Peptides against a protein of PDB entry 4QMF. Designs and how they scored, part 40

Target 1, 175 residues: chain A of PDB entry 4QMF
Amino acid sequence: ESSFMTLFPKYRESYLKTIWNDVTRALDKHNIACVLDLVEGSMTVKTTRKTYDPAIILKARDLIKLLARSVPFPQAVKILQDDMACDVIKIGNFVTNKERFVKRRQRLVGPNGNTLKALELLTKCYILVQGNTVSAMGPFKGLKEVRRVVEDCMKNIHPIYHIKELMIKRELAKR

## One batch from the design tools (peptide; made by RFdiffusion4, then SolubleMPNN)

Design b2_p13_7_s2 (from b2_p13_7, 4 letters changed)
Fold by OpenDDE base, seed 3:
Structure b2_p13_7_s2 (fold): chain B 175 residues (1-175), chain A 13 residues (1-13)
Amino acid sequence: as target 1 above (175 residues)
Amino acid sequence: SLVEEAIELLEKE
């Protein structure tokens, strides 16, 4: 028997309550049990005697991790698919100055969200910038690229540099 | 911009 727990911030409580029946239904298909603890502010997933695939519990772990970091359920639940991976990138410790942090984080999004959209398309990932973390979902290759761009951005390397590089690589790969 | 051009090219695929 395997079990995993994650804590969630108070501001997520209302949303998690509204979608928890959907979480339960999605995990029931895989015979994974789940619990939402509103007092502790935690989500728990665990295997049951009927759990067939031992690897699915790790995906369930990732599901609650993503939900805790503000990823909406319709997107987060895709983590249960075999070809889907995720990454939660901590960005809060790269810069001590709050104003500098906010500016660099905003560069990931860009004007009208276009920088983020370009990154999503190039990496074939879903990307959510929220607070001190960036959550990403997609293929492993794409996730590796996202992490590089995100961390470099916090190190003052503008994402546009990576976008250009990714565009060139994409063109070369078609040959 | 480069970003906008990239988006346009990628959306056409």
Scores: peptide ipSAE 0.322, ipTM 0.884, DockQ to the pose 0.123
Fold by OpenDDE base, seed 1:
Structure b2_p13_7_s2 (fold): chain B 175 residues (1-175), chain A 13 residues (1-13)
Amino acid sequence: as target 1 above (175 residues)
Amino acid sequence: SLVEEAIELLEKE
């Protein structure tokens, strides 16, 4: 049997406690066992003898990874669907200056969240900017684009440049 | 803005 564990920050504890029964129910459908350890601050998923699909444990791993990074359960649980992939992009190591980091991270969101919304629409992904990570869920090709935009933003390439590029690519793809 | 215009266009598709 396979198992995966993910640590979560203390500020997520209250939320995870409230939704853990829902997590358990969702994973039970696939005969995946799960444990929330409040002492260690960890989530664990495990295959059982009744687990039919061996690949579902990897999705369960991704589920707890997403939950640990502040993705809400109703969105995170979609990772269990066959057509859904995810990525957790670490952005905290691109810039040493905290003020510069915050500024560049905010560029991903933009005024009224419009930059982020545009990126989500163009890539067909869900995107959450939180702390030192950006979590994304969607098709693999879209995720690749998200990672490029996010990392480039932290490298001081403004997301608007990529939005223009993605718009052009979208128009070309309609042919 | 360009971003807002893009959103409007994309939402209409």
Scores: peptide ipSAE 0.316, ipTM 0.883, DockQ to the pose 0.124
Fold by OpenDDE base, seed 2:
Structure b2_p13_7_s2 (fold): chain B 175 residues (1-175), chain A 13 residues (1-13)
Amino acid sequence: as target 1 above (175 residues)
Amino acid sequence: SLVEEAIELLEKE
């Protein structure tokens, strides 16, 4: 049997309690057991004797990882699909200055969220900027691009540069 | 803005 555990911040507790029955039901389809520990502040997923595909436990691991990082359940549960991958990008350690961090993180979102929306469309990914992480879901190629843009942004390379580049690449691929 | 224009184009595709 295989098991994975992730910790979640206190501010997620109320939400996780609300949706945990849905998590359980989704994982039951694959005979994966799960536990929400409110005392420890953890989520655990575990294979059972009835688990047919042992690889699904890795997707279950990713599910709780995404939930811990504020991804809503209706989106996070899509990770259980074969064609869906995810990435949780830690952005909190690129800069030590708090104001600089906030400014660079805001650049990922942009005015009215348009920078992020453009990036989502170009990479065909879902992207959530929250706290010290960026969570992304989508095809592997798209995820690779998202990580590049996100990390470069934290290293003071503005996302608009990458958006322009991705637009050009998209046009070239269509011709 | 350039980003808004890009979104408009992408959403039409």
Scores: peptide ipSAE 0.323, ipTM 0.884, DockQ to the pose 0.126
Fold by OpenDDE base, seed 5:
Formats: structure tokens, C-alpha cells, sequence
Structure b2_p13_7_s2 (fold): chain B 175 residues (1-175), chain A 13 residues (1-13)
């Protein structure tokens, strides 16, 4: 039997309590057990004797990881689909200055969220910028592009540069 | 805005 556990921050507790029955139901379909520990502040997923797909436990691991990083359940649960992958990118360690961190993180979102929306469309990914992490869900190729843009942004390479490059590549691929 | 133009183009596809 396999088991995975992730910790979640205190501010996430209320939401997780609200949706935990839905998490349980989704995982029950795959005979994966789950536990929400409010004292420790952790989520755990486990295989059972009735688990028929050995790979689903890894997706369950990813599910609780995404939930811990503020991804809403209706989006996070899509990770259980075969064609869906995810990435959690830590962005808090690229710069020590808090003001610089906030400015660069804001560049990922842009005015009215348009920069982020453009990136989502170009990469075919869902992207959530929250706190010290960026969570992404989508195809592996798209996820690789998202990570590059996010990390480069924290290294002071503006996302607009990558948007231009992705647009050019997209046009060339149509020919 | 370049970003806005990109979004408009992509949404038309």
C-alpha cells in the first residue's frame, strides 16, 4: 500500500473543510482513501486493497498538493484525468527584497489579469498565482513553457517578451 | 496594448 501526505496553511482550513466530502467522493470512485487532519494541518491519500489502478495514487497526491496551494476543487479535481498534468512552481526564493518580489509577481498577472490570460491561452494551461507559488495544470508541453515564463519573470525578464515569442511560434506552426 | 491584441486574436481562433 502507498500513502502520501501534504501540509496546508491555516488560512486554507475553512475552505478544505467545506469541500472535503467532495474530495472523498471523487477519490472513492478510484478506491483511494483520504484523511483531513485539522490538528496537524495535513491531507493524506492512501491506496486500499480495492485500488485497481496503481497510477491513480500519484494523481491523488497531486490533487492534495494543488488544494494545499489554493487551487479550487472544481479545477484541482481535473488532475484525476489521464490527459491532465500539473506543476507547483515556488517563486518566493528568487528575490530577497519583498517589494521587488511583489512587483515581479504582479507582472505575471498584469493589468486586469490580461497577461496571465494570454499565457493561459498560449500554453493551454490553467494558471493560478497565489502567495509564494504558481500552480499550473495542463499538457506537459504547456507546463514546461509556463515554468520558463514564471521563473524568468522572477529573474526580471518581463512576460511580454515570452508572449511575443509564443505568438510568433504559434503562427509559424500553422504554416 | 500588445497583450490585449494577442488575447483578441487568440479568442477568435
Amino acid sequence: as target 1 above (175 residues)
Amino acid sequence: SLVEEAIELLEKE
Scores: peptide ipSAE 0.322, ipTM 0.885, DockQ to the pose 0.125

Design b2_p13_7_s3 (from b2_p13_7, 4 letters changed)
Fold by OpenDDE base, seed 1:
Formats: C-alpha cells, sequence, structure tokens
Structure b2_p13_7_s3 (fold): chain B 175 residues (1-175), chain A 13 residues (1-13)
C-alpha cells in the first residue's frame, strides 16, 4: 500500500478542518483513505485494499499538496480528474531582498488581478499566487508556460513580455 | 491597457 503526507502551515488549520469531510467524501469514491492530523499539522492519503486505480493515489497526493498551499477545495478537488495536472512553483528563493520579492510577486497579479487573469486565459490554467509559492492547475503544456512566466518574473522579466509572446503564439496557432 | 484588451479578446473566444 502507498501513502503520502504533506505538512500545512498553521494558518490553514481552521479551513482544512471545515472542508475535511468533503475531502474524505471525494477520496472515498476512489477508496483512498485520508487523515488530518491537527497535532502534527499534516494531511495523509493512503491506498486501501479496495483502491482500484493505482494512479489515483498520486492525484490524492497532489490534492493535499494543493490544499496545503491555500488552493480552495472546490478547485483543488478537480485534480482528481484525469485531464487535470498541477504544479506548485517555489518562488521564495529567487530574490533575497524581501521588498524586491514582494514587488516581483505582485507583478504576477498586476492591477486588479488582470495580469494573472490574462495568464490564466492564455495558458488555460488556474493560478494562485500565495506566500512563497504559485499553485497552478491545468493541461501540462499550459503548466510549463506558467512555470516559465512565474520564474522569469522572479528573475525580473516582466510578465507583460510573456503575455505578448503568448498572444502572438496563440494567433499563430489559429492557422 | 494591452492586458485588458487581451483579456476581452480572450473572453470572447
Amino acid sequence: as target 1 above (175 residues)
Amino acid sequence: SLVEEAIKELELE
């Protein structure tokens, strides 16, 4: 049997408690067991003897990973779908200066969240910028693009450059 | 802005 555990920050505890019954119900459909440990601050998913699809445990692993990084349950649970992939991009190690970090992270969101919205539409991904990570869900090719834009942003390449590039690529792909 | 216009275009597709 396979199991995976993910730690979550303390500020997520209250939320995770409120939605854990929903998590359990969603995973029960696939005969995946799960445990919320409030003392350790961890989530665990496990296969059971009744688990039919061996690959679903990996999706369950991704589910708790996403939940730990502040992705809301209604969105995170979509990871259990066959056509959905995810990525958790660590952005906290690109810049040592906190002010510079915050500034570059904010560029990903942009005025009124429009930069992020544009990126989501262009990549067909869900994207959440939170803390030291960016969580993304969507098709693999889209996720690859998201990671490039996010990491480049932290390297001081403004997202608008990539948005323009993606728009051009999209136009060319219509041919 | 360019981004806003891009969003509008993308939402219409």
Scores: peptide ipSAE 0.311, ipTM 0.873, DockQ to the pose 0.123
Fold by OpenDDE base, seed 2:
Structure b2_p13_7_s3 (fold): chain B 175 residues (1-175), chain A 13 residues (1-13)
Amino acid sequence: as target 1 above (175 residues)
Amino acid sequence: SLVEEAIKELELE
């Protein structure tokens, strides 16, 4: 049997309690067991004797990882699909200055969230900027692009530069 | 803005 555990911040507790029955039901379809520990502040997923595909435990691991990083359940549960991948990008350690961090993180979102929306459309990914992480879900190629843009942004390379590049690449691919 | 224009183009495709 294989098991994975992830810790979640206290501010997620109320939400996780609310949706945990849905998590359980989704994982039951694959005979994956799960536990929400409110004392420790952890989520655990585990294979059972009835688990047919042992590889699904890795997707279950990713599910709880995404939930811990504020991805809502209706989106996070899509990770159980074969064609869906995810990435959780830690952005909190690129800069030590808090104000600089906030400014660069805000650049990822942009005015009215338009920068992030453009990036989502160009990479065909779902992207959530929350706290010290960026969570992304989508095709592997798209995820690679998202990580590049996100990390470069934290290193003071503005996302607009990458958006222009991706737009050009998209046009070239259509012709 | 350029980003807004890009979004418009992408949403139409």
Scores: peptide ipSAE 0.303, ipTM 0.872, DockQ to the pose 0.126
Fold by OpenDDE base, seed 5:
Structure b2_p13_7_s3 (fold): chain B 175 residues (1-175), chain A 13 residues (1-13)
Amino acid sequence: as target 1 above (175 residues)
Amino acid sequence: SLVEEAIKELELE
């Protein structure tokens, strides 16, 4: 039997309590057990004797990882689909200055969230910028592009540069 | 805005 555990921050507790029955129901379909520990502040997923797909436990691991990083359940649960992958990108360690960190993180979002929306469309990914992490869900190729843009942004390469490049590549691929 | 124009183009596809 296999088991995976992830910790979640205190501010996430109320939401996780609200949706945990839905998490349980979704995982029950795959005979995966789960536990929400409010004392420790952790989520755990486990295989059972009735688990028929050995790979589903890894997706369950990813599910609780995404939930811990503020991804809403209706989006996070899509990770259980075969064609869906995810990535959690830590962005808090690229710069030590808090003001610089906030400015660069804001560049990922842009005015009215348009920069982020453009990136989502170009990469065919869902992207959530929250706190010290960026969570993404989508195809592997798209996820690789998202990570590059996010990390470069924290290294002071503006996302607009990558948007231009992705647009050009997209046009060339149509020919 | 360049980004806004890009979004418009992508949404039309």
Scores: peptide ipSAE 0.302, ipTM 0.872, DockQ to the pose 0.125
Fold by OpenDDE base, seed 3:
Structure b2_p13_7_s3 (fold): chain B 175 residues (1-175), chain A 13 residues (1-13)
Amino acid sequence: as target 1 above (175 residues)
Amino acid sequence: SLVEEAIKELELE
């Protein structure tokens, strides 16, 4: 028997309450049990005697991790698919100055969200910038690229540099 | 912009 727990911030409580029946239904298909603890502010997933795939519990762990970091359920639940992976990138410790942090984080999004959209398309990933973390979902290759771009951005390397590089690589790969 | 052009090209594929 395997069990995993994650804490969630108070501001997520209302949303998690509204979608928890959907979480339960999604995990029931895989015979994974789940619990939402509103007092502690935690989500728990665990295997049951009927759990067939031992690897699915790790995906369930990732599901609650993503939900805790503000990823909406319709997107987060895709983590249960075999070809889907995720990454939660901590960005809060790269810069000590708050104003500098906010500016660099905003560069990831860009004007009208276009920088983020370009990154999503190039990496074939879903990307959510929220607070001190960036959550990403997609293929492993794409996730590796996302992490590089995100961390470099916080190190003052503008994402547009990576976008250009990724575009060139994409063109070369078609040959 | 370069980013906008990239988006347009990618969306056409």
Scores: peptide ipSAE 0.301, ipTM 0.870, DockQ to the pose 0.123

Design b2_p13_7_s4 (from b2_p13_7 with D1S I2L E12K)
Fold by OpenDDE base, seed 1:
Structure b2_p13_7_s4 (fold): chain B 175 residues (1-175), chain A 13 residues (1-13)
Amino acid sequence: as target 1 above (175 residues)
Amino acid sequence: SLVEEAIEELEKE
C-alpha cells in the first residue's frame, strides 16, 4: 500500500479542521484513506485494499499538498479529475532581500490582481500566490508557462513581457 | 492598460 504525508503550517490548522470531513468524503469515493494529525501538523493519504485506480493516490498526494499551501478545498479537490494537473512553485529562494522579494511577488499579482488574472486566462490555469509558494492548477502546457513566468518574475523579468508574448503566441495559434 | 485590455479581450471568448 502507498502512503504520502505533507506538513502544513500552523495557520492552516483551523481551516483544515473545518473542511476535513469534505476531504474524507471526496477521497472515500476513490477508496483512499486520509488522516489529519493536529499534533504533528500533517495530512496523510493512503491506498487501501479497495483502491481501484493506482494512480489516484498520486492525485490525493497533490490534493493535500495544495491544501497545505492555502489552496481552498473547492478548488484543490479538482485535482482529483483526470485532466487536471498542478504545480507548487517555490519562490522564496530567488531573492535574499525581503523587500525585493515582496516587490517581485507583488508584480505577479499586479494592480487589482489584473496581472494574475491575465496570466490565469492566458494559461488556462488557476494560480494562487501565497507566502513563499505559487500554487497552480490546470493543463500541463499551461503549468509550464506559469512556472516560467513566475520564476522569471522572481529573476526580475516583469510578467507584463510574458503576457505580451503569450498574447502574441495565442494570436498566432489561432491560425 | 495593456493588461486590462488583454483581460477584456480574453473574457470575450
Scores: peptide ipSAE 0.309, ipTM 0.885, DockQ to the pose 0.124; fails the geometry check
Fold by OpenDDE base, seed 3:
Structure b2_p13_7_s4 (fold): chain B 175 residues (1-175), chain A 13 residues (1-13)
Amino acid sequence: as target 1 above (175 residues)
Amino acid sequence: SLVEEAIEELEKE
């Protein structure tokens, strides 16, 4: 038997309550049990006697991790699909100055969200910038690129530099 | 902008 638990912040409680039946239904298809504990503020997933795929529990673990970090259910549930991976990138430790942190985090999003949109398209990833973390979902190669761009941004390397580089690489790969 | 141009090119595919 395998079990994983993730804590979630209080502000996510209302949303998680509203979608938990959907979470249960999605995991039931894989014979994974789940529990929402509102007192502790936790989500738990566990294998059952009927669980066939031993690897699916790890995807269930990732699902509740993503939900705890404000990823909407319709997107987060895609983690259960084959060849879909995720990453939660902690960005709060790169800069001590709050104003500098906010400014660099905003660079990831850019004007009208265009910087983030370009990065999503180039990496074929879903990307959510929230609080002190960036959540990403997509192919492994794309996730590596996202992490590089995000961390470099917090180190004061503007994302536009990486976007240009990725565009060039994309063009070269078509040959 | 470069970003906007990139988006336009990527959305064509």
Scores: peptide ipSAE 0.313, ipTM 0.885, DockQ to the pose 0.123
Fold by OpenDDE base, seed 2:
Structure b2_p13_7_s4 (fold): chain B 175 residues (1-175), chain A 13 residues (1-13)
Amino acid sequence: as target 1 above (175 residues)
Amino acid sequence: SLVEEAIEELEKE
């Protein structure tokens, strides 16, 4: 059998305990086993002898990865859908200065969260900015765009310029 | 703002 394990930060423990029965039920539909280890602070998914589609284990891997990065279960569980992909973008290593990091990360969100909302609409992705990562879920094309914008933002290219570009591209595609 | 205007346009579609 195949198995994958991910560690989660301590602050996620309480939430993960509350939703783990739901995780188990969702994965049971695919005959994927799962374990929440509160001592180690890990989640594990594994195929069983009854697993029909061996590829589903990769989606299960992505599920626990998303949950570890603060994506709520109702959103994260959508990764099990065939047409849904995800990306976890590490943003913590682009800038060493803490204040600069916080400033650039905040630019992704923007006033009242509007920058992030615009980006979500333009890329047709769900996007969560949390800690040192940005989690995204959606079509591959959209995810590629999200990663570009996020990484460029951490490199001091303001997201508003990408939003303008994406708006233009969208308008051109409609014609 | 430009972002707010963009959101409004996108939500209309």
Scores: peptide ipSAE 0.318, ipTM 0.887, DockQ to the pose 0.126
Fold by OpenDDE base, seed 5:
Structure b2_p13_7_s4 (fold): chain B 175 residues (1-175), chain A 13 residues (1-13)
Amino acid sequence: as target 1 above (175 residues)
Amino acid sequence: SLVEEAIEELEKE
């Protein structure tokens, strides 16, 4: 039997408690067992003797990883779909200065969230900027582009540059 | 802005 565990920060405990029945129900459809440990602050997923698809445990692993990083359940549960992939990008180690970190992270979001919205549309991904991580869900090609933009932003390459380039590439692809 | 124009164009599709 296969098992995966992830830790979650204390501030997520209240939310995870409220949605855990929904998590259980979603995973039960695939005969995957799950456990929420409030003492340790962990989530665990396990195959059972009745698990039919051996690959679904890897998606269950991704589900709890996304939930630990503040992705809402209605979005995170989509990871169980065959055509959906995800990535959790750690952004906290690119810059040592806290103020510089905050400024660069804010550039990913932009005024009124428009920069992030443009990136989501261009890459066909869901993107959540929270704390020291960026969580993304979508096709593999889109996820690769998201990671590039996010990491470059933390390296002081403004996202607007990538948006312009992606728009040009999109226009060329229509021809 | 460039970003706003991009969003407008993308939403029309």
Scores: peptide ipSAE 0.312, ipTM 0.886, DockQ to the pose 0.125

Design b2_p13_8_s2 (from b2_p13_8, 4 letters changed)
Fold by OpenDDE base, seed 5:
Structure b2_p13_8_s2 (fold): chain B 175 residues (1-175), chain A 13 residues (1-13)
Amino acid sequence: as target 1 above (175 residues)
Amino acid sequence: LDEELNKLSEEIL
């Protein structure tokens, strides 16, 4: 039998307590057990004797990973679907200067969140920029594009360049 | 979707 654990930051505790019954119910459908440890600040998922699909434990692992990084439950639970993949991109280590970090992170979001929304539409992904990570959910090809744009942004390549490129590619694919 | 994307593009680009 397999188990996976993920630590979560203290500021997530209240929210996780609120939605944990929903997490339990979602995983029970697949006979996956789960535990919320408030002392350690961890979430654990485990297979049981009744677990039918051995691959679902990996999706359960991804679920708790996403929840730890501030993805809301109604979105995170979609990871249990076969056609959904996810990625958690660490962005906090690309630059040492905090002001430069904040500026580049803000470029991913853009005015009124329009840059991020455009990227979501073009890649068919959900994207959450929070703290030192970017969480994304969607098709594998879209996730690769998201990671490229996010990492390049932290390397001082403005997202608008990639958005324009993706738009051109989309138009060419329609012809 | 295409219309929304075009509007967003005009605002960003």
Scores: peptide ipSAE 0.037, ipTM 0.738, DockQ to the pose 0.112
Fold by OpenDDE base, seed 1:
Structure b2_p13_8_s2 (fold): chain B 175 residues (1-175), chain A 13 residues (1-13)
Amino acid sequence: as target 1 above (175 residues)
Amino acid sequence: LDEELNKLSEEIL
């Protein structure tokens, strides 16, 4: 028997309440039990006697982790698919100055979100920049690239540099 | 996809 618990911030409570029946239904298909604790502000997932795939509990763990970090349910639930991985990148500790942090975080998004969209396309990942974390979902190789770009951005390496590099690599891969 | 990437690149640069 395995269980995982994740705390969520208060501002997510109303949303999580709204979608929790959908979470339950999605996890029931895999015989994973789940609990939303509004007093503690936590989500829990557990294996049951009927859980047939022991690995699915790890995906359920990732599901609640993503939900806690503001990923919408229709996207987060895709983590239950076999070839989908995720990463939650903490970005809040790279810069001590709050204004500098905000500016560097904004560079990840870029004008009209175009920087982020370009990065998503090049890495084949979903990427959500929210608060002190960046959540990403996609193939493992793409996730590794996303983490590099995100962390380097917080280290004052502009994402456009990596985007250019990824575009060149994409062109080379066509040969 | 390539055209979309090129468009996005031009808008970012």
Scores: peptide ipSAE 0.045, ipTM 0.759, DockQ to the pose 0.117
Fold by OpenDDE base, seed 4:
Structure b2_p13_8_s2 (fold): chain B 175 residues (1-175), chain A 13 residues (1-13)
Amino acid sequence: as target 1 above (175 residues)
Amino acid sequence: LDEELNKLSEEIL
């Protein structure tokens, strides 16, 4: 039997407690057990003797990982679908200066969230910028593009450059 | 430069 655990920050506790019954229900469909430990601040997923698909535990692992990083349950639960992948991109270690970090992180979002929306559309991914991570869900190709844009942004390459590039590539692919 | 890039982003969408 396989088990995975993820720690979550304290500020997520109230939300996770609220949605945990939904998590349990979603995982029960796959005979995956789950535990929310409010004392430790952890989520655990486990296979059971009734788990039919051995690969689903890895998706369950990803589910709790996404939830820990502030992805809402209705979005995070989509990871259980076969065609959905995810990535949690750590951005907190690219820049030591807090102000510079905040500035570069904000560039990912852009005015009115337009930069992020553009990136989501172009990559066909869901993207959440929160804290020291960027969570993304979607096709593998899109996720690869998201990671590139996100990491480059933290390296002071403005996302608009990549967005323009992606737009050009999109237009070329239509020909 | 950041302002210009932000405007460009808005134009792209």
Scores: peptide ipSAE 0.037, ipTM 0.726, DockQ to the pose 0.556
Fold by OpenDDE base, seed 2:
Structure b2_p13_8_s2 (fold): chain B 175 residues (1-175), chain A 13 residues (1-13)
Amino acid sequence: as target 1 above (175 residues)
Amino acid sequence: LDEELNKLSEEIL
């Protein structure tokens, strides 16, 4: 029997309570058991005797990881699909100065969210910037690019340069 | 998609 647990911040508790029945139903299709512990502030997923695919537990682990980092359930549950991967990128440790951190994090979003939207389109990923993490879901190749852009942004390389590069690569691939 | 990306690029730069 395999089991995975993740902690979630207190501000996430109310939302998780409201969607937990949906989480349970989604995981029941794969015979994965789950537990929401409101005292500890944790989510747990585990295989059962009826689990026929041992690999699905890893996707269930990723599901609760995404939910803990504020990804909405309708998006997070897509991780259970075979063609979907995810990444949770920790951005809080690149810069110690809070003001500098906020400025660099805001560059990922850009004016009216346009920088983030452009990056999502170019990488074919869903991307959520929240707190000290960036959560991404999509194809493996796209996720690699998202991580590069996000980490470089926190290292003071503006996302626009990577976006231009990706746009050029896209145009070349169409010809 | 290309038109949308171009529009977004112009707004970002």
Scores: peptide ipSAE 0.038, ipTM 0.737, DockQ to the pose 0.121

